# Peptides against a protein of PDB entry 3J47, part 78

Target 1, 121 residues: chain A of PDB entry 3J47
Amino acid sequence: IRLTNQLKSLKGLQSKLKDVVEYLDKVINKELPINHTILGKLQDVFNLLPNLGTPDDDEIDVENHDRINISNNLQKALTVKTNDELMVIYISNLVRSIIAFDDLIENKIQNKKIQEQRVKD
Target 2, 26 residues: chain B of PDB entry 3J47
Amino acid sequence: NAQYHLLVKQGDGLLTKLQKYGAAVR

## One batch from the design tools (peptide; made by RFdiffusion4, then SolubleMPNN)

Design b2_p20_3_s3 (from b2_p20_3, 11 letters changed)
Fold by OpenDDE base, seed 2:
Structure b2_p20_3_s3 (fold): chain B 121 residues (1-121), chain C 26 residues (1-26), chain A 20 residues (1-20)
Amino acid sequence: as target 1 above (121 residues)
Amino acid sequence: as target 2 above (26 residues)
Amino acid sequence: LEKVLEAEKRVEELEKYVRE
């Protein structure tokens, strides 16, 4: 029963991680806006991951411990990679918003200059 | 984590400056 | 990493332009 529940939870986590990656790819491709709620939930998962590596002192047989440690290290590495990708997307969206705003300001300045010139003519 | 928070903070600071500039040009 | 560094450089250039 416990092992089956752990395997089911791990499969659920893997499916969710895949959905997150697909969402991130769509955001990179400008198909979808960044969802702050998804980002916040991912950050929460990241903050909980250091705690997933604390073995409670219960007698777990040494042979299962190495496979669990490798799986946890791989999950940590994949999680760090996902965080880095999210960060790049956030910065890219920020920079794009800044450029669009700068262009808007410049367009407004030019329109004002054109109006001032028309009043002088 | 600390570098990520620093980057987010810098980005938010830049957005705030841009908003102020846009309000001054209006 | 390289994409992050490029984004940071673009942000710095934009900050300079907004300050001028």
Scores: peptide ipSAE 0.373, ipTM 0.876, DockQ to the pose 0.077
Fold by OpenDDE base, seed 5:
Structure b2_p20_3_s3 (fold): chain B 121 residues (1-121), chain C 26 residues (1-26), chain A 20 residues (1-20)
Amino acid sequence: as target 1 above (121 residues)
Amino acid sequence: as target 2 above (26 residues)
Amino acid sequence: LEKVLEAEKRVEELEKYVRE
């Protein structure tokens, strides 16, 4: 029962990670905006991952321990990589928003200057 | 991690400048 | 990095225009 539940949880996490990667690819391709809720949930997963690598003192056979450690290290590395990709996308969108806002401000200033010149004439 | 935090800090600085400029134009 | 530098330059140009 416990092993079956752990396997089910791991499969669920793998599926979710795949969905995140697919979402990231769509955002990179400019097909979808960044979802802040997905980002927040991913960050929560990252904060919980360090605790998944602590072997609970349950006698998992030494042969399974190496496979589990390799899998956990790989999962941690993939998770860190996914976080880094999300962060790069977030910053890229922030920069785009800044540029768009700068252009808006410049347009407003130009419009104001034109209006002031029309009032003086 | 450190490079990421630096990049985030730089982005926050730009956002703050942009907000100040937006407030000055209003 | 390059995009951030471009954004910084754009903000600086706008700041100059507001001061004039």
Scores: peptide ipSAE 0.330, ipTM 0.863, DockQ to the pose 0.073
Fold by OpenDDE base, seed 3:
Structure b2_p20_3_s3 (fold): chain B 121 residues (1-121), chain C 26 residues (1-26), chain A 20 residues (1-20)
Amino acid sequence: as target 1 above (121 residues)
Amino acid sequence: as target 2 above (26 residues)
Amino acid sequence: LEKVLEAEKRVEELEKYVRE
């Protein structure tokens, strides 16, 4: 029963990671905006990863333990990579928003200067 | 983690400056 | 990192222009 539940949880996590990667690809392609809720959930997964690597049960056969540890380390590395990709997208969107706002401000200032010139004439 | 938090903090600082500027131009 | 630095510089230039 416990092993079956762990395997089910691992399969669920693998499916969720695949969904996150697919979402990231859509955001990179500008098909979808960044969802802050997805980012928060990904951070939660990352914070839970250290708890997946605590061997509280010393009784798992060394050969299975090494394979599980390698799999957990690979999954952790993939989660870190996904977080880094999300961060790059977030910053890129922030920079675009700043540039767009800068252009808006410059346009407003130019309009104000044109109005001040019209009042002096 | 620390580099991520630093980058997010820097981005939030820029967003705050942007908001102040937008309020001054209104 | 470079893009963030460029954005920061651009925001600083805008803040200067609003204060004038």
Scores: peptide ipSAE 0.334, ipTM 0.867, DockQ to the pose 0.079; fails the geometry check
Fold by OpenDDE base, seed 4:
Structure b2_p20_3_s3 (fold): chain B 121 residues (1-121), chain C 26 residues (1-26), chain A 20 residues (1-20)
Amino acid sequence: as target 1 above (121 residues)
Amino acid sequence: as target 2 above (26 residues)
Amino acid sequence: LEKVLEAEKRVEELEKYVRE
């Protein structure tokens, strides 16, 4: 029962991580704005991952040791993948902020030129 | 980890430059 | 990485324009 529940939880996490990747791809392609709420939830999931991977100190029989090692390696790989996804989101936010600020600066420059021309006339 | 920190540091540097530029245009 | 580098170049061009 416990192992089946852990496997189900891991599959659920994998599915959710896939959904996040798909969202990130849409953000990179400028199809969608970055949702800060999704990012925050993903960070929370990442912070909870170490707690999800602590096997309760229950006497897991020696035959499960190989399965536990495989599970821990998979969890570590998922953790790395999640960290990479968070980094891509962060970079995407920075790039969008830079573009938005560039547009704002260009607008201010144009407004200044228009005002200077009005003073000369 | 090190590559991640380098990338974050680079992004923060860009943000700082952008902020300085915005302050100069005001 | 490439997008960050492009953003850096764009910020540098803007900084040059504000200094003139």
Scores: peptide ipSAE 0.353, ipTM 0.870, DockQ to the pose 0.083

Design b2_p20_3_s4 (from b2_p20_3, 13 letters changed)
Fold by OpenDDE base, seed 2:
Structure b2_p20_3_s4 (fold): chain B 121 residues (1-121), chain C 26 residues (1-26), chain A 20 residues (1-20)
Amino acid sequence: as target 1 above (121 residues)
Amino acid sequence: as target 2 above (26 residues)
Amino acid sequence: LELVLQNERLVKELEEKVRS
């Protein structure tokens, strides 16, 4: 249950991110009007996220460069930690699925044996 | 990376065996 | 790993679009 909920939450986040990307593409293509309130909220979310180093921030002062490198190292460490956690969740769900299928197969075998016995009686 | 790929490969192998067994019981 | 890489790509694409 807990691991399944974590996977569901991750999938939900991924779906929401895809929806935001699709929305932004429609805005860029002038298919939808620019909603300033949505853009402001997205900017706030990105400001709370560690800067995924875009290579083009050449203009950031030398003091900011060291802070950015530290931030990038922290982000890399967080990414590695997240990847490891997701890996554990994946393996745990795989094992649970295997156990559930094994139990299902055993139950089907037992049901077939019971049915065969009833036909002989 | 290598340990992860090994674990994934082991899981896929077990899943394949389980699928074969499930098909044989049907 | 694939899901995380996809999420990271989506976040980067989103950041580029918001900056535009």
Scores: peptide ipSAE 0.400, ipTM 0.842, DockQ to the pose 0.022
Fold by OpenDDE base, seed 4:
Structure b2_p20_3_s4 (fold): chain B 121 residues (1-121), chain C 26 residues (1-26), chain A 20 residues (1-20)
Amino acid sequence: as target 1 above (121 residues)
Amino acid sequence: as target 2 above (26 residues)
Amino acid sequence: LELVLQNERLVKELEEKVRS
């Protein structure tokens, strides 16, 4: 249950990150104007991430283009990190499934042995 | 990406083997 | 965002457990 909820949450994050990437691609392609509010929200998301070193550049008067490039690079890094995290959760779920199956198999083997002993008695 | 897909494929293969084993023990 | 951060922490803990 907990791992499934974590996986669901990460999938939700992945979807949101994908939406951000698609937005950034539209901005790069000049299909949409640069929305500074969205970029600011993305920066806030990055600042809330404990292991993404806040680029010191976020406080510097970097031209909007450089800020967009940093945001895009950070978004790419986040996407990669999220994929890695999803992979770990997937592996963890697999391991838990394996353990559960092993326990089930062992229980069935024990039950069969008990039945065989009862037939021999 | 490629390594991730490989790991996912390996995991799916293991799950399939486990399912077969569980079915054989049933 | 908080849920995402919680998941990230949990993932890290899981990674550490898988590596151990």
Scores: peptide ipSAE 0.399, ipTM 0.871, DockQ to the pose 0.055
Fold by OpenDDE base, seed 5:
Structure b2_p20_3_s4 (fold): chain B 121 residues (1-121), chain C 26 residues (1-26), chain A 20 residues (1-20)
Amino acid sequence: as target 1 above (121 residues)
Amino acid sequence: as target 2 above (26 residues)
Amino acid sequence: LELVLQNERLVKELEEKVRS
């Protein structure tokens, strides 16, 4: 039950992230008008996400560093949590793919046996 | 980290076994 | 690790798109 709920939540998050990427691609390609409300919400989400990427902005303004470090630690913790959830979803999808492939192999074996029986008759 | 890596390795091992079995059934 | 790297790449790509 707990793992299934976590998988469902992570799948939901993954789907939402894909929808956001698709929306941004449509906006970049000028296929859709820029929705300022959606962009504002996305900017809010990214502002809440710790700066994941730029190692090089070494301009350590020392006073903002502690608040930025706490925010970065929170975002890092959230990123770690999200990564853990995504890992659980990935493993679950892998297991499902393995089960589906096992069933496909079994079906193929059964079909071959049926064909061999038909040739003997 | 170690438990995650172990789970990933187990999944990869199962996938490899499945691929070998699929190739043998072809 | 691969999933983490993929997610990081997706987030970076999303950030670049939002910044543009």
Scores: peptide ipSAE 0.370, ipTM 0.843, DockQ to the pose 0.028
Fold by OpenDDE base, seed 3:
Structure b2_p20_3_s4 (fold): chain B 121 residues (1-121), chain C 26 residues (1-26), chain A 20 residues (1-20)
Amino acid sequence: as target 1 above (121 residues)
Amino acid sequence: as target 2 above (26 residues)
Amino acid sequence: LELVLQNERLVKELEEKVRS
C-alpha cells in the first residue's frame, strides 16, 4: 500500500510538470495569452527549488560559483535520493510480479491434475 | 550505481527463470 | 534513473521559460 501510494504520487507530479511545460510552450508560441497569475506562481516554485545549473549559466559570474557549487551539490543529493526511492519501488513491483506468476503456475498445475483424474475415472 | 545495476540484473534473472518454468508447465 | 532525468529536464525547461 505505502509503496503504491508513493509511486502514484510521483507519477502524478510528473504528469503535472509535463502539463506545465506544455502550457509554457503554448504561451511562448503565442497560442495562449500570458497569464500573469500562473507565471507568478511558477516563479515562486522555482525560487523554492535548488538552482538546476544550466551548462550555459556556468560561464557567467565567478562570485556565484560557490552558490552554483552548493546548488549542484544539493541537486546531486536530491537525484541520488530519488534514484534510491525509485529503485525500491522497482524491486517491490518485480517481487510482486514474481509472486503473482508463481501462484498462477501452481493454479495451472493443480487444474491439470484435476482434469487428468477426471479422465481416468 | 553499480549496486543498482546488480540488483536490476538479479531481478531480470529471476523473471527469466520464472518465465521458463511457466512455459515448461504449459 | 530515466524518470529522474526526465523530471530534471522538465524543470530546466520550465526555468528557462519562466526567465524569458
Scores: peptide ipSAE 0.396, ipTM 0.835, DockQ to the pose 0.044

Design b2_p20_4_s1 (from b2_p20_4, 13 letters changed)
Fold by OpenDDE base, seed 2:
Structure b2_p20_4_s1 (fold): chain B 121 residues (1-121), chain C 26 residues (1-26), chain A 20 residues (1-20)
Amino acid sequence: as target 1 above (121 residues)
Amino acid sequence: as target 2 above (26 residues)
Amino acid sequence: SKEEELLKLFQENLALASKL
């Protein structure tokens, strides 16, 4: 039950992320007007991502275009890292659930053997 | 991406088997 | 018999899960 709910939640998150990407693609293609409320919430999510793109105020006049590409690459790397970590946690929970179920079955088999012995005595 | 999808698919398969097993043990 | 078969299937799944 818990593991199934986690998997369902992860699938739901994946679906929502896909919907966000599809929305952004439609906005880029000018098929839909920019919804400022959705954009604001996305900006809030991006601002809650650790701003790993403040190099300290050393005046390197790297044109604004390169800073955007570096921030996008770093954000992509963080997103990949977070996805990998979540995947490892998911697999670990699957394995733990499988082990716990094995122990439960072994306990059930042992209890059945004990009952069969008590009926023979 | 492809490896991730494969791993998720394998995990879903294992979970389905685990659920069937849990239903048969009850 | 059925319980042993289920246990065997479970051990096989555990071995698959441990290789992931």
Scores: peptide ipSAE 0.317, ipTM 0.858, DockQ to the pose 0.109
Fold by OpenDDE base, seed 4:
Structure b2_p20_4_s1 (fold): chain B 121 residues (1-121), chain C 26 residues (1-26), chain A 20 residues (1-20)
Amino acid sequence: as target 1 above (121 residues)
Amino acid sequence: as target 2 above (26 residues)
Amino acid sequence: SKEEELLKLFQENLALASKL
């Protein structure tokens, strides 16, 4: 049961990561706005990752130590990967915000120039 | 890790500048 | 103007963000 749940969670994470990458590509291409729901789901996955590798302390077999180390290493690698994806989303949001402010500034400058011209006429 | 933190720090720096600009344009 | 200076700073930040 536990291994099946871990495998299912990993497959779910992999699918979600693929969806996030595809979404990020669309955001980078300015085709779609950033979906906060995707970000929230990615954060939820990240918060659940620490729990996927917890050995139940009750089976002290030497084979468990290697499995625990592999699980912890995998969890750490997945944590890093998730952080990288969150960072890409963050940067994408930042770039979008910067562009939106640039447009706002340009609009304000244009409006000011139009007003200055109207006062001279 | 170090590259990640550097990128986040650069992004935060840009956000701070953007916020300062937005406050000056208001 | 102060506004033009802010625009310039913003464009520099946009260029920096585009390189990330």
Scores: peptide ipSAE 0.325, ipTM 0.868, DockQ to the pose 0.098
Fold by OpenDDE base, seed 5:
Structure b2_p20_4_s1 (fold): chain B 121 residues (1-121), chain C 26 residues (1-26), chain A 20 residues (1-20)
Amino acid sequence: as target 1 above (121 residues)
Amino acid sequence: as target 2 above (26 residues)
Amino acid sequence: SKEEELLKLFQENLALASKL
């Protein structure tokens, strides 16, 4: 029962990661806005993942140890991949915010110059 | 891990500066 | 002006963010 739930959770996570990658590709291509709710749910899943990898101290048959190590390596690789994807999203959002603020500053400077010209006339 | 945390820390620093600028322009 | 200094600081931050 526990292993089946872990496999189901991992498959669910893999499907969700695929959906996130597809969403990210659309966001990178400026086709869709960033969904913060998806990011929050992903972070919650990752914060819960360390709790999914503790087998209770019951007799781990040696055949399960190799499968657990492969699962842990895959989980670690997936965690690294997702951290990299989240990092790219974070940087992309930061850069977009910076550009939007730069445009706001430039607009304010232009408005100030127009006001100074109107006072001199 | 360490590079990721450093990058996040740098991004947070930029965000804080951006917020300070936005508050000074308002 | 104080506004030009803030713009310069912002451009420096943008250049830093573009290198990340």
Scores: peptide ipSAE 0.306, ipTM 0.862, DockQ to the pose 0.093
Fold by OpenDDE base, seed 1:
Structure b2_p20_4_s1 (fold): chain B 121 residues (1-121), chain C 26 residues (1-26), chain A 20 residues (1-20)
Amino acid sequence: as target 1 above (121 residues)
Amino acid sequence: as target 2 above (26 residues)
Amino acid sequence: SKEEELLKLFQENLALASKL
């Protein structure tokens, strides 16, 4: 019963991680706007992930130590991968904001030039 | 982790500069 | 102009962001 519940929880986590990756890909491809609420909740989940990998030290047999170390290393690798994906999204948003601002400045400069020409005529 | 925090800090600095510039252009 | 200086600063920031 306990092992089956852990496997079910791990499969649920894997499915959610896949959904996150798919969401991140859609945001990178400009198909969806960034939802800051979803991003914040994902960050909270990742900040809690290191705490989910500490089973209480009291009863774990020596043979499971290698499997626990592999699980912790995999969890760390998944956390790094997700941080990299979040970083790409953050940079992509920053670049978009920069481009939009450049266009706004150019439009303002053009409007000013048009006004200066109208005053000289 | 450290590289990620450095990148986030650098991006936040750029965002702050962008906001200041946007306020000066308005 | 002050506006041209701001545009230059923005282009410099864009170049820095592209190197990240």
Scores: peptide ipSAE 0.315, ipTM 0.866, DockQ to the pose 0.088

Design b2_p20_4_s2 (from b2_p20_4, 13 letters changed)
Fold by OpenDDE base, seed 3:
Order: structure tokens, then C-alpha cells, then sequence
Structure b2_p20_4_s2 (fold): chain B 121 residues (1-121), chain C 26 residues (1-26), chain A 20 residues (1-20)
């Protein structure tokens, strides 16, 4: 029962990570807008990961040290991957905000030019 | 880490330039 | 003039950011 539940949870996490990667690729390609709900859930997972890898100060026998190191390395690798994904989302949002602002500024410049011409006529 | 910080720094530089431009057009 | 220069610099930076 416990091992089956852990395997099911790991499979669920793997599926979710795949969905996140596919979503990020679509965002990079400008095919879809950024979904903040997916981002929030990914951040929640990231915040829970450090709590899974902090050895509680309980005297866990030296024989588990290799398993703990493997778990910590996997957690670190997942953390780095998650950070890279969040970075791509951040840059994509920044670029979109910049484009929208540039268009707004150009529209304002044009409107000002039209108003200055109307005052001269 | 270093590439991440470089990309973030570049993005922050762009945002700062955008803010200055927006203030100049006001 | 100065506003146009800032706009050009912004567009150049945007083009660079879009390629990352």
C-alpha cells in the first residue's frame, strides 16, 4: 500500500512536469498566454520540496546516508529544473509587458503629434 | 545560476529603460 | 529627438529579449 501510493504520486508528479514543459514551450512560441494558476501550483511544489529534504535532526542511521544523498541530488535537480521553468515564464511576461508598453507609448506620441498639429491649424 | 542571474539582470535593465521612457513621454 | 532615441534603444533591447 505505501509503496504503491508513492509510485502513484511520483507518476502524477512526472505527468504534471511534462504538462508544465509543454505549456512553457507554447508560451515561448507565443502560442498561449501565461497561466498564473499553473505557475502558483509549481511554486507551491517548489516550496514543499525543501521541507521533504531537510533531515529532521532525528538520528537517522549512517546506512541511509547514501539514500539521503541520492534524494537530495534528485531534489536539487528538480529544484534547478523548476527554477529554469520559472525564469522562462518571467522573461516571457517581461517581454509581453515591454511590447504592450511600447505600443502604448507610440500611441501617446502619435496622439500628442495630432494635437500639436490641430493647435497650429 | 550565473546564466539565470544574467538573464534576470538583463530583464531588469530593460524594465528600467522602459520606465524612464514612459516617464519622458508623460 | 531624446524620446526617439529612448524608443530605439527600447526596441533594440526588446528584440534581444525576444531571442532569448
Amino acid sequence: as target 1 above (121 residues)
Amino acid sequence: as target 2 above (26 residues)
Amino acid sequence: SKEEELLKEFQSNLALASKL
Scores: peptide ipSAE 0.340, ipTM 0.870, DockQ to the pose 0.087
Fold by OpenDDE base, seed 5:
Structure b2_p20_4_s2 (fold): chain B 121 residues (1-121), chain C 26 residues (1-26), chain A 20 residues (1-20)
Amino acid sequence: as target 1 above (121 residues)
Amino acid sequence: as target 2 above (26 residues)
Amino acid sequence: SKEEELLKEFQSNLALASKL
């Protein structure tokens, strides 16, 4: 039962990560705004993931230890992958905000130059 | 983890500089 | 102007951020 639940959770996480990547690509391409709900749900999944690996104290046969280690390694790898995806989102949003601000500054400088020219005329 | 936190810290530093510049341009 | 200098610094920081 536990292994099946771990595999199901892993498949669910993989599907969600794929959806996040696809969403990120659309956000990077300026096709869609950032959906904070997807990000929040992803964070919730990560916060719950450490709790999915707590064995209740029932006799886990030594053969399950290798499978648990593989599952934990895969979970860790997926966690790293999702952290990388979140990082890409964060940096992409930061860069967009910076570009938008740069454009605003340039517009302000141009407007100031136009006003200075009008005062000299 | 450490590299991620470093990157976030660098991004926050840039955002802070951006905010200071925006305040100076106002 | 001081504003243009700050803009150049900002553009430099943006270029750095884009390479990260």
Scores: peptide ipSAE 0.337, ipTM 0.866, DockQ to the pose 0.093
Fold by OpenDDE base, seed 2:
Structure b2_p20_4_s2 (fold): chain B 121 residues (1-121), chain C 26 residues (1-26), chain A 20 residues (1-20)
Amino acid sequence: as target 1 above (121 residues)
Amino acid sequence: as target 2 above (26 residues)
Amino acid sequence: SKEEELLKEFQSNLALASKL
């Protein structure tokens, strides 16, 4: 139940992220007007992401294009790290579920052996 | 990527064996 | 016997998974 709910929540998040990407693509292609409210909420989400790109203010002369590429690389690195952490958690939960099932089966076998002994007595 | 796929494949193999065992114990 | 064999195989796989 808990693992199924987590998978459902993750699928829901993935669907929502896909909808956001599709919306952004439609805005880029000028198929839809920019909704300022949606854009503001997206900006808030990006602002809640740790500022991956304050290089210390001491070199003002790197063109804005390189800053965007560095920010994208850092965002990718954090996304990869987050995916790896989620994977470790997923595998750990699978292993725990397998262990719990093994213990349940062992308990069932033991109970069956006890019942068979009681029928022989 | 390759290590990830290997871990997933191993997990799927274990899950399949677990399912077979659970079916045999029923 | 078959159930015990499957249990032993499962325990062996679990021991392998615990080392990962």
Scores: peptide ipSAE 0.337, ipTM 0.859, DockQ to the pose 0.085
Fold by OpenDDE base, seed 4:
Structure b2_p20_4_s2 (fold): chain B 121 residues (1-121), chain C 26 residues (1-26), chain A 20 residues (1-20)
Amino acid sequence: as target 1 above (121 residues)
Amino acid sequence: as target 2 above (26 residues)
Amino acid sequence: SKEEELLKEFQSNLALASKL
């Protein structure tokens, strides 16, 4: 049951990560706005990843040490991947904020030029 | 990890410059 | 003006950020 749940969770995470990457590509290409729901779900996945690695203490057989190490390595690899995705989202948000501010500044400069022209006339 | 932190640091630097510019324009 | 210089620096940074 637990292994099946881990595999199902991993498959679900993999699918979600694929959806996030696809979304991030659309965000980078300025095709879509950043969806906070996707970011929230990624954070939830990241917060749940530590819980996927906790074996209930009751089956200590020697095969569990290798399985625990594999689970920890997988969790670490998934953590790195999730961090990379969160970073791409962060950078995308940052770039959008920068563009929005650039537009605001340009609008302010234009307004100033219009006022200076009106004072000269 | 190191490349990630570098990209985040660069982004934070850009945001800081943006904030300074926005404050100077106000 | 100082404002125009800051704008140019910002645009340069934006162009750099858009390439990343």
Scores: peptide ipSAE 0.347, ipTM 0.871, DockQ to the pose 0.092

